# Peptides against a protein of PDB entry 6B4J, part 23

Target 1, 315 residues: chain A of PDB entry 6B4J
Amino acid sequence: DITMQWYQQLQDASMQCVLTFEGLTNSKDSQAKKIKMDLQKAATIPVSQISTIAGSKLKEIFDKIHSLLSGKPVQSGGRSVSVTLNPQGLDFVQYKLAEKFVKQGEEEVASHHEAAFPIAVVASGIWELHPRVGDLILAHLHKKCPYSVPFYPTFKEGMALEDYQRMLGYQVKDSKVEQQDNFLKRMSGMIRLYAAIIQLRWPYGNRQEIHPHGLNHGWRWLAQILNMEPLSDVTATLLFDFLEVCGNALMKQYQVQFWKMLILIKEDYFPRIEAITSSGQMGSFIRLKQFLEKCLQHKDIPVPKGFLTSSFWRS

## One batch from the design tools (peptide; aimed at target 1 I2 W219)

Design b1_p14_8_s4 (made by RFdiffusion4, then SolubleMPNN; from b1_p14_8, 9 letters changed)
Fold by OpenDDE base, seed 5:
Structure b1_p14_8_s4 (fold): chain B 315 residues (1-315), chain A 14 residues (1-14)
Amino acid sequence: as target 1 above (315 residues)
Amino acid sequence: MREELEKEYLKLLE
C-alpha cells in the first residue's frame, strides 16, 4: 500500500533523525546537558509565543526560528544559543521544532481553533526554507494523528491493547486510556492545524514557488477519506474540522470539481457515516450535516474564523 | 513516493 509506504518512510526518517542526535540527548556531561536544554528552549519557546495579537510579533518569531535553523546565534533565556554549539545541534533543533508545532496543534489549537492560522503560517514559511522540518512535522503529525495520513491502524495478533490504543492516537498513562472527548479534541486540533498549513504561505517569502505541501494534499486527503470506511465519531468530527478550515480555499482552487466532491460527500458518503453513528454520537454527525447543507444551499463556504487578513500583517 | 501518491488519489475525485 503506497499510503503506508509513505507513512513508513517519514517515520523512518524521523527515527533516523533521533538516532543522529542520540549522543546529545544521552550525554551525561554537564556541558552537553546545558547545550541540550538551551537548544530545546530556543527551538520551542518561540513557537509557544505565537499568537493572534500582531503580525509584527509573528514576524519576529519567524525570524528567530529561521536564524536558529540557519546556524546564527539567537537569544534564549538570557543566553546566546546556536546550533553550532554541538555537531548534532541542528538535527536536534529541527526535530524538537517540528514536534512543538504538532504539539501546538494538539494543545493550543484543540482549545482555541483560531490559533491554527498564525501557527500554520509560521510552520509553512519555515517548511519552505527548511524542508527537513516539514518532513519531521508530517512524521510527528502522522504518528500522533494517523487520521491525518489518513489511515486507520489495525489491531494485530499479539499486540497489547495499550499499544493499539496508542497507535490510534490515544494517550495511555498508568494503564488508563484517554477519554474519548479529549482524544477527539486533540485530533481536531491537529487536523485543523494541518488544514491551515496546506493553504497558507508566509507573506514575506518567495510566493512564486510552489507550496511545499499545498492544497493538492488537501484534495488527496479528502479522496483517501472518501475511499475509506467511516470510523464512528472520528470521521464526522475530523471531516467537519478539515472542511471548516480549508473548505473555502479548496472551493476557490478547485471550483466546480470541489462542489462535485461536496455533493458526493452529502449524497453518498454521509449516509455511510449515519449508518455507524450511535445516538450518543449524533452531535458530530449533526454538526457535519448542518455544515454541508448550509454550504450547498448558499453555494459558498465561509472564510474560517481566525483567517489572517492584511490588517493583521500591518499590526 | 509522495508525488506518486498524490497523482493516484487526485484521480479519484475526477
Scores: peptide ipSAE 0.034, ipTM 0.738, DockQ to the pose 0.179
OpenDDE base, seeds 1, 2, 3, 4: peptide ipSAE 0.025, 0.028, 0.026, 0.036; ipTM 0.692, 0.707, 0.693, 0.748; seeds 1, 4 fail the geometry check

## One batch from the design tools (peptide; aimed at target 1 L215 Y254)

Design b1_p15_1 (made by RFdiffusion4)
Pose (drawn by RFdiffusion4):
Structure b1_p15_1 (pose): chain A 315 residues (1-315), chain P 15 residues (1-15)
Amino acid sequence: as target 1 above (315 residues)
Amino acid sequence: VEEPPVVVDEPPDPL
């Protein structure tokens, strides 16, 4: 409940932000749409540009967002734009910027697991300078993936199925329901991004402040889900690509206590899945063992493939 | 320039 209460604090806090700018979106004038158009354009593209080429150019995207959020003018396609145009624009850009980070994790990181780090460092940096943006990221990240909270949505009695599948985060329309394959990845990429943000810190600016969403939330996440019964395919999958991404940082931080948590899922939590998962979905549970059978004996969890090296930063 | 590690000054919660 401590988590579910904190879960709601962010959710209804985001709905307050959905209303603070109410009128900027619900506007149909010509100029009213031009403004709404130029802001969401110049605020959600720099996030899409986040590449793995170099940290040298990765700073441009960070600065371009810091200037945009802090109120400075920002060069956009054509003429320069700024938030000073409208008082509601700041509380609007922070909304659309937050959704983009999770959205970039939704599409891009799900397919390309390595791009989780170059996106997370910009987000873990913008979270420091502007805490308000972070709560909004924790807002969108949590609803689109309640498994990141982590809380498994229970079935509310007397309700149709299509109503329940939406609560699980499946994308559903009038008649179309998102397949399980093209769904499972959209959750992987989300918590792979989450698993990266909590371990990375923006290197530039020389800040003595602390990580806004510390690695402590990585421990609670593993602990909060390993104490409850696992879902068939969702848990064994998410439990793997979270450890592959953040298992190295947790091993260094909570040295022995983390290893105890691993020799538990090996002999206590693995049986909790072998019966729950049918023979048609053991694919996830198998990768989870192949991941640990090595790590436990190697006494090491490989650094995540795609970690930003020193060469990436200088270059 | 290199990325600094993230450190947590809080003990781990029990299992």

Design b1_p15_1_s1 (made by RFdiffusion4, then SolubleMPNN; from b1_p15_1, 5 letters changed)
Fold by OpenDDE base, seed 2:
Formats: C-alpha cells, sequence, structure tokens
Structure b1_p15_1_s1 (fold): chain B 315 residues (1-315), chain A 15 residues (1-15)
C-alpha cells in the first residue's frame, strides 16, 4: 500500500533525525546541556504563545521561528540563541518544533477547537519555507494519531495489549489505559489541526507556490477512510471533526465532485457506521449525521468557527 | 482485507 509506504518513510526520516542529534541530547557536557535547553525553549515557547488574539502577534511568532530555523540568532529566555551553537542544533530544533506543533493539536486544540487555525497557519507557513519541518510534523502526527494517515493498527500475535493500545494512540500510564473520551478528545484535536493545515496559507508568503501539503491530501484522507471499514466511535468522531474544519474548503475546491463524495458518505457509509455503533456511542454518529444532512439540505458547508478573517490579520 | 477502491484516492482535476 502506497499510504503505508509513505507512513513508514516519514517514521524512518523521523528516527534518522533523532539519531542525528543523539550526541546533543545525550551529552554530559554542561555547555552542550545548556545549548540543548536553550534550543528546546527557543523552538517550543513561540508555538505555545500562538493565540487567536492578534494577527500582528502571530506574525512576530512566525518571524521568530523562521529566523531560528534560518540560522539567525533569536532572543529566548533573555539569551541569544542560534542553531549554529551546535552542529546538531538545526536537526534538534526542527524535530522539537514539529513535535510541539502536534502537541498543540493534542492539548490546546483538543480543549479549544478554534485554536486550530492560528496554530495551523503558522505551521503551514513554516512548512512552506522548511519542508523538513513539515515531514516531521506528519511523522509526529501519524505516530500519535494513526487515523491521520489514515490506518487502523492491528493486533499481532505475541503483542502485549498495552503496546497495541499505544499503537492505537492511547496513553497507557501505570498499566492504566486512558478513558475513551480523553482519547477521542486528543485524536479530535490532532485531526482538526491537520484539517486546518491542509487548507491554510501563510498570508505573507509566496501564494503563487503550491501548498506543500494541501487540500489534495484532504480528498485522499476522506477517500481512504471511505475505503476502510469504520472503527466504532473513532470513525464517526474524526470524520465529523475533519468535515467541520475543512469541509467548506474542500467544497470550494472540488465542488460537484465533493458533493458526490458527501452523498456517498450519507448513502453508503452511514449504514456501515451505524451497524457497528452501540447505543452508548450513538452520540458521535448522530452528530456526524446531523451535520452532513444539514450541509446536503442547504447545499453549503459553513465556514468553521475560528477561521481567520481579514480583520484578524489587520489586528 | 483491503476493500475494493470505492472512492478514488486521486482528487479530481480542478474545474
Amino acid sequence: as target 1 above (315 residues)
Amino acid sequence: VEMPEVVSLEPPPPL
């Protein structure tokens, strides 16, 4: 499967990146430890400062991240920090930055769905200028949320149950698996972030260039989901999250062909979801069904709540 | 079991 080959390639690239900066991460030298911590803060703090408040602040954050990745010194924690302070500094920063973007999907977007848009537009703009950061974003995303590929991990003979649960994206701590609601909340945040990334362009970049990971991947994701058996509760939840965030953009891009896909979801895929949905899980399916039926009835998909407007960029 | 491709993975050309 081409999709699984792509998944594996991204995971391999991520693993190679980790090996490349292992000298920096494992160093016992006090100066190397200081550099590592400074670089980690410089990579991650700006991402945590992303908010829905003002477009001007978002530009400042973007410029800081881009400057760091470009080998320029940036101010972090009252110190001048540069990736040039260590030969492994750039690889380490790219990895930690990508990890942090996905972490904001898992945590911030999971709790505040509207946060997807400002995070995603920065991630998209950085990806356009730094393709390796984009590949690492996908690698981190796919590892934490295999449904973003999409694929459903299978239990293999001799596998520990906890390892299978981790492969499914569950957190397992002290031999306790997370509750299904918390799991779905985290997966939802990551899918919403992804759905925002594939449609957004940084407004101060070269808009004439093709999006490095655009709406064509949104079509492919939906097609792949529809070509798979649904997973109980998960498929209905994440399909809703995806369509709510990027359905309007996909509708504008693919028009009649996208409407045909939505009809197929309603007519052929809903019965398959319903057949595997227990009475206790019906809420996720009903939410998806009501959303899609409303879109089909009105012949429109609403712009998602929190979508960045021209007024945001003037603030 | 890979289900037969019901939906094309390739997006339609832009209209």
Scores: peptide ipSAE 0.339, ipTM 0.849, DockQ to the pose 0.082
OpenDDE base, seeds 1, 3, 4, 5: peptide ipSAE 0.337, 0.335, 0.337, 0.327; ipTM 0.848, 0.847, 0.848, 0.843; seed 1 fails the geometry check

Design b1_p15_1_s2 (made by RFdiffusion4, then SolubleMPNN; from b1_p15_1, 5 letters changed)
Fold by OpenDDE base, seed 1:
Structure b1_p15_1_s2 (fold): chain B 315 residues (1-315), chain A 15 residues (1-15)
Amino acid sequence: as target 1 above (315 residues)
Amino acid sequence: VEMPDVVSFEPPPPL
């Protein structure tokens, strides 16, 4: 399976990245620990400052992240910080930055769906300039949300149930599995972030270049979902999240062919989802069904709430 | 039974 090979390659690259900066992370030296903490803050704080408030502020955040990744000194916590402070500094910063983008999907976007767009446009722009950060974003995303690949992890003989639950993306703390609503909320945030990334370009970059991970991956994601047996509650939830965020962009890009895909979802895939959906899970399916039927009826998919307008970039 | 790939993984050309 080409999709699973791609997944594994990204996970392997992420693991190799961790091994590369292990000397920095495992150092007992006080100066190395300080450098690590300063680099971690420099990588992650700007991402946490991303907001829907002003395009000018978003540009400042982008420029700061790009400067850090370019080996330039940046101000963080009242200190001058550079990836050149340690030979493993760049790899560490790239990894932590990518991890933080995915974490914003998992936490911020999960709670505030509109936050997907400003986070995603920065992530896309950074990915364009720093491809390794993009690969690490995918690796982190795929590990936390296998449905972003997409694939459904399978239970293997001899596997602990807890390990299988973690592979499915559940948080397990003190031998207690996460509640389904919290799980789906986190998965939704990550899928919404991904759906925003694949459609957004940084407006101050070289727009003549191809998107590093564009809408073609959105088509592929949908195709893979449709070629899989649905998972109860999960598939209906995440398919809705994906289509709500990037359906308008996919419609504009692929037009009639995308409408054919939506018809296929309604006619062939909905019965398969419904067949595995319990009465208690019908809410997610009904929401997906109502959304898609409305889109087909109106022959339009609305621009998602929180989409960045020209007025945002002038603010 | 390999279900035939109902949907192509290759996106159509942009229209």
Scores: peptide ipSAE 0.114, ipTM 0.756, DockQ to the pose 0.080
OpenDDE base, seeds 2, 3, 4, 5: peptide ipSAE 0.112, 0.113, 0.113, 0.112; ipTM 0.763, 0.752, 0.767, 0.755

Design b1_p15_1_s3 (made by RFdiffusion4, then SolubleMPNN; from b1_p15_1, 6 letters changed)
Fold by OpenDDE base, seed 3:
Structure b1_p15_1_s3 (fold): chain B 315 residues (1-315), chain A 15 residues (1-15)
Amino acid sequence: as target 1 above (315 residues)
Amino acid sequence: IDMPEVVTDEPPPPL
């Protein structure tokens, strides 16, 4: 399976990255520990500062992240910080930055869906300039949300139940599995972030370049979902999240062909989702159904709430 | 509009 090979390749690259900076992360030296903490803060704090408030502030954040990844010194916590402070500094920063972008999907976007767009446009712009960060974003995303690949993890003989639950993307703490609503909320945030990344370009970059992971991956994701058996509650939830965020962009890009896909979802895929949907899970299915019926009726998919306009970039 | 029988992973060309 090509999709599973791609998944595994990204996971392997992520694991190799961790091994590459192990000397920095495992060092007992006080200076190395200080450098690690300074680099971690320099990589992650700017991402946490991303907001919908002003395009000028978003540009400052982008420029700071790009400067850090380019080996330039940046101010963090009142100190000058550079990836050149340690031979493993760049690999560590790339990994932690990518991890933080996905974490903002998991936490911030999960709670505030509109936050997907400013986070995604920075992530897309950084990915364009730093492809390794993009691969690491995918690796972190796929590990936390296998449905972003997409695939549905299967239980293997001899596997512990908790390990299977973690493979499905559930958090398991003190032998307690995450509640389904919290799980779906986190998965929704990550899918929404992904759906925003694939459609957004950094407006101050070379827009003549091909998007590093563009709307073609949105089509692919939908195709893969439709070619799989639906998973109870998960498929209906995440398909809605994806279409709400990037459906308008896919409609504009693929026009009539995308409308054919939406009709296929309504006429062929809905019965399959319904067949596995319990009465307690009908809410996610009904939400998806109502969304698609409305889009098909109006022959339009609305621009998602929080989409960045020209006025945002002038602020 | 004839429905595609199979959704392919490769997107159609933009119209």
Scores: peptide ipSAE 0.083, ipTM 0.761, DockQ to the pose 0.092
OpenDDE base, seeds 1, 2, 4, 5: peptide ipSAE 0.081, 0.081, 0.081, 0.075; ipTM 0.761, 0.758, 0.761, 0.757

Design b1_p15_1_s4 (made by RFdiffusion4, then SolubleMPNN; from b1_p15_1, 7 letters changed)
Fold by OpenDDE base, seed 4:
Structure b1_p15_1_s4 (fold): chain B 315 residues (1-315), chain A 15 residues (1-15)
Amino acid sequence: as target 1 above (315 residues)
Amino acid sequence: IDMPEVVSFEPPPPL
């Protein structure tokens, strides 16, 4: 399976990255610990400052992240910080930056769906300039949300239930599994962030270059979902999240071919989702159904709420 | 039995 091979390759690359900076992370030296903390803050604080307020502020954040990744000194917490302070500094910063982008999907986007767009445009722009950060974003995303690959993890013989739950993306703390609503909320945030990344380009970059992980991956994601048996509640929820965020962009890119895919979803795939949907899960199914029916009736997919306009970039 | 057209994993060329 090519998709699973790709998944595994990204996970292996992520694990190798962790091993490369192990000396920095495991150091008992006080200076190394200080450098680690300064680098971690320099990588993560700018991402947490991303907001929907002004395009100018987003540009400043982008420039700061790019400067850090380029080996330039940046101001963080009143200190000059550079990845050159440690030979493992760049790998560590790339990993922590990628982790933070995915965490913003899991937390911020999960609570405020419109936050997907400013986070995604920065992530996309950084990915274009720093491909390794993009691969690490995918690795973190796939690990936390296997549905972003997509695949549905299966229970293996001899597996502990808690380990299976973690593979599905559930948080398990003190032998307590996460509530379904919280799980779906986090997964939704990550899928929405992903759906935003694949369609957005940094407006101040070289627009002539191909998007490093563009709408073609959106098509692949949908194709893979449609070629899988649906998972109860999860498939209906995440398919809606994905289509609400990137459906307009996919429609513009693939036009008639994308409409054929939407018809296929409605006519052939919906009955399969319905067949596995319990009465308590009907809300997610109904939401997806109503969205698709509206889109097909109007022959249009609305621009998602929070989509960045030309006016945003002039602010 | 019209096998449901296996949705191609490769996107069509942009129109």
Scores: peptide ipSAE 0.178, ipTM 0.774, DockQ to the pose 0.080
OpenDDE base, seeds 1, 2, 3, 5: peptide ipSAE 0.167, 0.168, 0.146, 0.158; ipTM 0.770, 0.769, 0.764, 0.770; seed 1 fails the geometry check

Design b1_p15_2 (made by RFdiffusion4)
Pose (drawn by RFdiffusion4):
Structure b1_p15_2 (pose): chain A 315 residues (1-315), chain P 15 residues (1-15)
Amino acid sequence: as target 1 above (315 residues)
Amino acid sequence: SLYTDPSPAPPVPTI
């Protein structure tokens, strides 16, 4: 409940932000749309540009967003734009910027697991300078993936199925329901991004402040889901690509206590899945063992493939 | 860059 209460605090706090700018979106004038158009354009593209080429140019995207959020003018396609144009624009750009980070994790990181880090460092950085943006990221991240909270949505009695699948985060339309394959990845990329944000810190600016969403939330996440019964395919998958990304940082931080948590899922939580999962979906549960059978004996969890090296930063 | 959290270690969960 401590988590479910905190879960609601962010959600209804985001709905307050959905209404604070109410009128900027619900506007049909010509100028009214041009403004709404230029802001969401110049605020959601720099996030899309976040590449793995170098940290040198990765700073441009960070600065371009810091200037845009802090109110300074920002060069956009054509003429320069700024938030000072409208008082509602700031509380609007922060909304659209937050969704983009999770969205970049939704599409890109799900397919390309390595791009989770160059995106997370910009997000873990902007979260410091502007905490309001972070709560909004925890808002969208949590609804599109309630498994990141982590809380498994229970079945409410007397309700149709298509109603329930939407609560699980499946993308569904009038008649189309998102397949399970093209769904499981959209969750993987989301928590792989989440597992990266909590261990990374923006290097530049020399800040003595602390990580806004510390690695402590990585421990609670593993603990909060390992104490409850696992879902068939979702848990064994999400439990793997979270450890692959953040298992190295947790091993260093909580040295022995983290290893105890691993020799538990090896002999106590693995059986909790072998019966729950049918023979047609053991694919996830198998990768989870192949991951641990090594790590437990190697006494090491490999650094995540795609970590930003020193070469990436200087270069 | 890697971040090192200054917080203490929480108790190990029981499964």

Design b1_p15_2_s1 (made by RFdiffusion4, then SolubleMPNN; from b1_p15_2, 6 letters changed)
Fold by OpenDDE base, seed 4:
Structure b1_p15_2_s1 (fold): chain B 315 residues (1-315), chain A 15 residues (1-15)
Amino acid sequence: as target 1 above (315 residues)
Amino acid sequence: MEYVDPSPTPPVPQL
């Protein structure tokens, strides 16, 4: 399975990355600990500062992240910080930056769907300049949300139930599994962030280059989802989230072929979702139904709320 | 800004 091979390759690369900076993370030396904390803050704080307020502020944040990844000193917490402070500094920063982008999907986008776009455009622009950060974003995303690959983790003989729940993307703390609504909310945030990344380019980059992980991956994702059995509540939720965020972009790119796929979703796949939907899960089902019907009726998918306009970049 | 993929249209998914 090519998809599972790709998944495993990214996980292996992520694991190897962790091993490469283990000396920095496990050091008992006070100076190494200080460097680690300074690098972690320098990588993560700019991402947390991303907002929908102004394009100029996004540019400043992007330039700061890019400078850090380029080995230039940046100001963080009143200190000059550089990845050159430790031989493992770059690998550590790339990993923590990628982790933070996915975490913003899991937390910020999950609570505020519009936040997907400013986060995604920065992530896309950084990915274009720093491919390793992109691979690590995928690795973190796939691990937290296997539905972003997509694949459905299976229970293996001898596996602990809690480990299976974690593989499915659930948080398990103190032997308590996460509530379904919270789980779906986090998965939605990550899928929405992913759907935004694949369609957005940093406007100040070289737009003549191919997107490192563009809309073709959106088409691939949909194709894979449609070739899988639907999961109760999960499929209806995430398919809606994905189409709401990137459906307009897919429509513009693939035109007639996109509409053929949307009809296939409505006529062939949607009944399969309905067949597994319980009365308690009708909310996600109805939302997807109404979205599909509206889009097919109007022959249009609306631009998602929070999409970045030319006026945003002039602010 | 939105990106337009210059690649050929992938095949429609089959169920």
Scores: peptide ipSAE 0.032, ipTM 0.595, DockQ to the pose 0.878
OpenDDE base, seeds 1, 2, 3, 5: peptide ipSAE 0.025, 0.029, 0.026, 0.023; ipTM 0.584, 0.585, 0.612, 0.608; seed 1 fails the geometry check

Design b1_p15_2_s2 (made by RFdiffusion4, then SolubleMPNN; from b1_p15_2, 6 letters changed)
Fold by OpenDDE base, seed 4:
Structure b1_p15_2_s2 (fold): chain B 315 residues (1-315), chain A 15 residues (1-15)
Amino acid sequence: as target 1 above (315 residues)
Amino acid sequence: PLYVDPEPVPPVPVL
């Protein structure tokens, strides 16, 4: 299908990217190793410095990342670093930057949901200027969280159980699969980051341009989820995460059509989720139910906690 | 800032 073709295309592009910088990553030369480490730090440290504290700090971080991707020298670890230091430098930095954005969803957003917004606005702004970084963000996101596509990986004949678990997005270390709560926490963080990216524009960019991966992809995601069989605990969790983060934006964009979708979720899709929900999983189901009931009753979806306001950008 | 641009509204998904 078209969705799986898109998924595969992004994975292939990501794999090709890895091959392009293999010379840099596999080099035994001391200078090449130094350049690799400097480029990796220059790509990843600014992303780790993203915080909810001040818009001015976000602008500084954005400008640094954009400068690096533009071939300009940047200060990192007390040294001048540029992607021009190696022929594979740009490809490597784009890949590592995209990987780091997704990792911040997996780790930081998973633990602090409000962190989705400052990370996402930087990611969106960088994606607008550097489309290849956006494609690589999707590739990393889709690989770690197939539910972001969305699709459900299938067990194939002869597949090892551990490999199937990894395809589902579980971490498997030393033949031990990740606990379900930790798995869902990581998936939630990545979905929340994605839901933030698709609605946010960098305020200092050309806002007359079309969002490179905008709210239409949010509608597509919801449509695809609703056309799939629900998964136990996963669907209720991630549907809530998505709607809590981008439901207000979707409501404003799609208005009456969005409310029709919410009614469809409540009346037609919820019974299907309930039918597969065990007593131990009722927490996620009840949370989604209460959210939808409240939104339908009030005819409003609240602005998510941590949403960036005009006051944030003046700080 | 929030992205809001006039675009065609996709149909409601069919279950």
Scores: peptide ipSAE 0.036, ipTM 0.611, DockQ to the pose 0.869
OpenDDE base, seeds 1, 2, 3, 5: peptide ipSAE 0.027, 0.031, 0.027, 0.032; ipTM 0.601, 0.606, 0.645, 0.606

Design b1_p15_2_s3 (made by RFdiffusion4, then SolubleMPNN; from b1_p15_2, 5 letters changed)
Fold by OpenDDE base, seed 4:
Structure b1_p15_2_s3 (fold): chain B 315 residues (1-315), chain A 15 residues (1-15)
Amino acid sequence: as target 1 above (315 residues)
Amino acid sequence: PLYVDPSPTPPVPEL
């Protein structure tokens, strides 16, 4: 199908990117190893410095990342670092930057949901200027969280159980599969980051340009979820995460059509989720139900906690 | 299950 073709194209592009910088990554030369480490730090440290504290600091981080991707020298670890230090430097930095954004969804947003917004606005702004970084963000996101596509990986004949678990997004270490709560926590973080990216624009960019991966992908994601059979615990969890983060933005964009979709979720899709929900998973279902009932009753979807206001950008 | 058009501004089927 078209969705799986898109998924595969992004994975292929990501794999080709890895092959392109293999010379840098596999080099035994001491200087090449040093350049690799300096580039990796220059790509990843600014992303780890993203915080909810001040818009001015977020602008500095953005400008540093953009400068690096533009071939300009940046200060990292007390050294001048540029992607021009190696022919594969740009591809390597783009890949590692994209990987780090997704990792912040998986780790930071998973633990602190409000962190989605400052990370996402930087990611969106960088994606606007550097489309290849955006494609690589999607590739990393889709690989770690197939529910972000969305699709449900299927068990194939002759597949090892561990490989299937990894395809589902589980971490498997030393033949031990990740606990369900930790898995859902990581998936939630990545979905929340994605839901933030599709609605946010960098405020200092050209706002007349179309969002490279905007709210139309939010509609697409919801439609695709609704066109699929629900998964136990997963669907209720991630649908809540998505709607809590981007429901207000989708409501503003699609108005009556979005309200019809919420009614469809409540009246048609909820019974299907309920039918597969065990007593031990009822918490995720109840949370989603209560959220939708409240939104429909009030005819409003709240602005998510941590949403960046004009006051944030003046700080 | 009702099919939801993934296109922007799709007609959501009325229940």
Scores: peptide ipSAE 0.230, ipTM 0.777, DockQ to the pose 0.134
OpenDDE base, seeds 1, 2, 3, 5: peptide ipSAE 0.221, 0.196, 0.025, 0.021; ipTM 0.748, 0.735, 0.589, 0.605

Design b1_p15_2_s4 (made by RFdiffusion4, then SolubleMPNN; from b1_p15_2, 6 letters changed)
Fold by OpenDDE base, seed 2:
Structure b1_p15_2_s4 (fold): chain B 315 residues (1-315), chain A 15 residues (1-15)
Amino acid sequence: as target 1 above (315 residues)
Amino acid sequence: PLYVDPEPVPPVPKL
């Protein structure tokens, strides 16, 4: 399976990255510990500062992240910080930055769906300049949300139930599995972030270059989902999240082919979702139904709430 | 800004 090979390659690259910076992470030296903490803050704090307030502030954040990844000194916590302070500094920063982008999907976008767009445009722009960060974003995303690949992890003989639950993307703490609503909320945030990344380009980059992970991956994702058996509650939730965020972009890109896919979803795949939907899961099902019916009736998919306008970039 | 994919339109998924 090409999809599973791609998944495994990204996980292997992520694991290799971790091994590369183990010397920095496991160091008992006081200076190395200080450098590690400074680099971790420099990589993660700018991402947490991303907001919908002003395009100028978003540019400042982007420039700071890019400067750090380019080996330039940046100000963090009142100190000058550079990846050149340790030979493993760049690998560590790339990993932690990618981890933080996915974490913002899992936490911030999960709670505030409109936050997907400013986070995604920075992530996309950084990915254009730093492809390894993009691969690590995918690796972190796929590990936390296998539905972003998409694939459904399988239980293997001898596997602990908790480990299987973690593979499915659930948090398990003190032998207690996460509640389904919280799980779906986190998965929704990550899918919405991904759906935003694949359509957005950094406006101050070379827009003539091919998007490093563009809308063709959105088409691939939909195609793969439609070729899989639906999962109860999960498929209806994430299919809606994906289409709400990137459906307008896919419609504009693929035109008639997109509408053929949407009809296929409504007429063939949606009844399969219905057949596995319990009375307690009707919320996600009804939401997807209403979205599909509205889009087909109007022959349009609305621009998602929080989409970055030209006025945002002039602010 | 929105990205426009220069690649050919992929076929509709087969079920």
Scores: peptide ipSAE 0.030, ipTM 0.606, DockQ to the pose 0.856
OpenDDE base, seeds 1, 3, 4, 5: peptide ipSAE 0.030, 0.023, 0.028, 0.034; ipTM 0.603, 0.630, 0.636, 0.605; seed 5 fails the geometry check

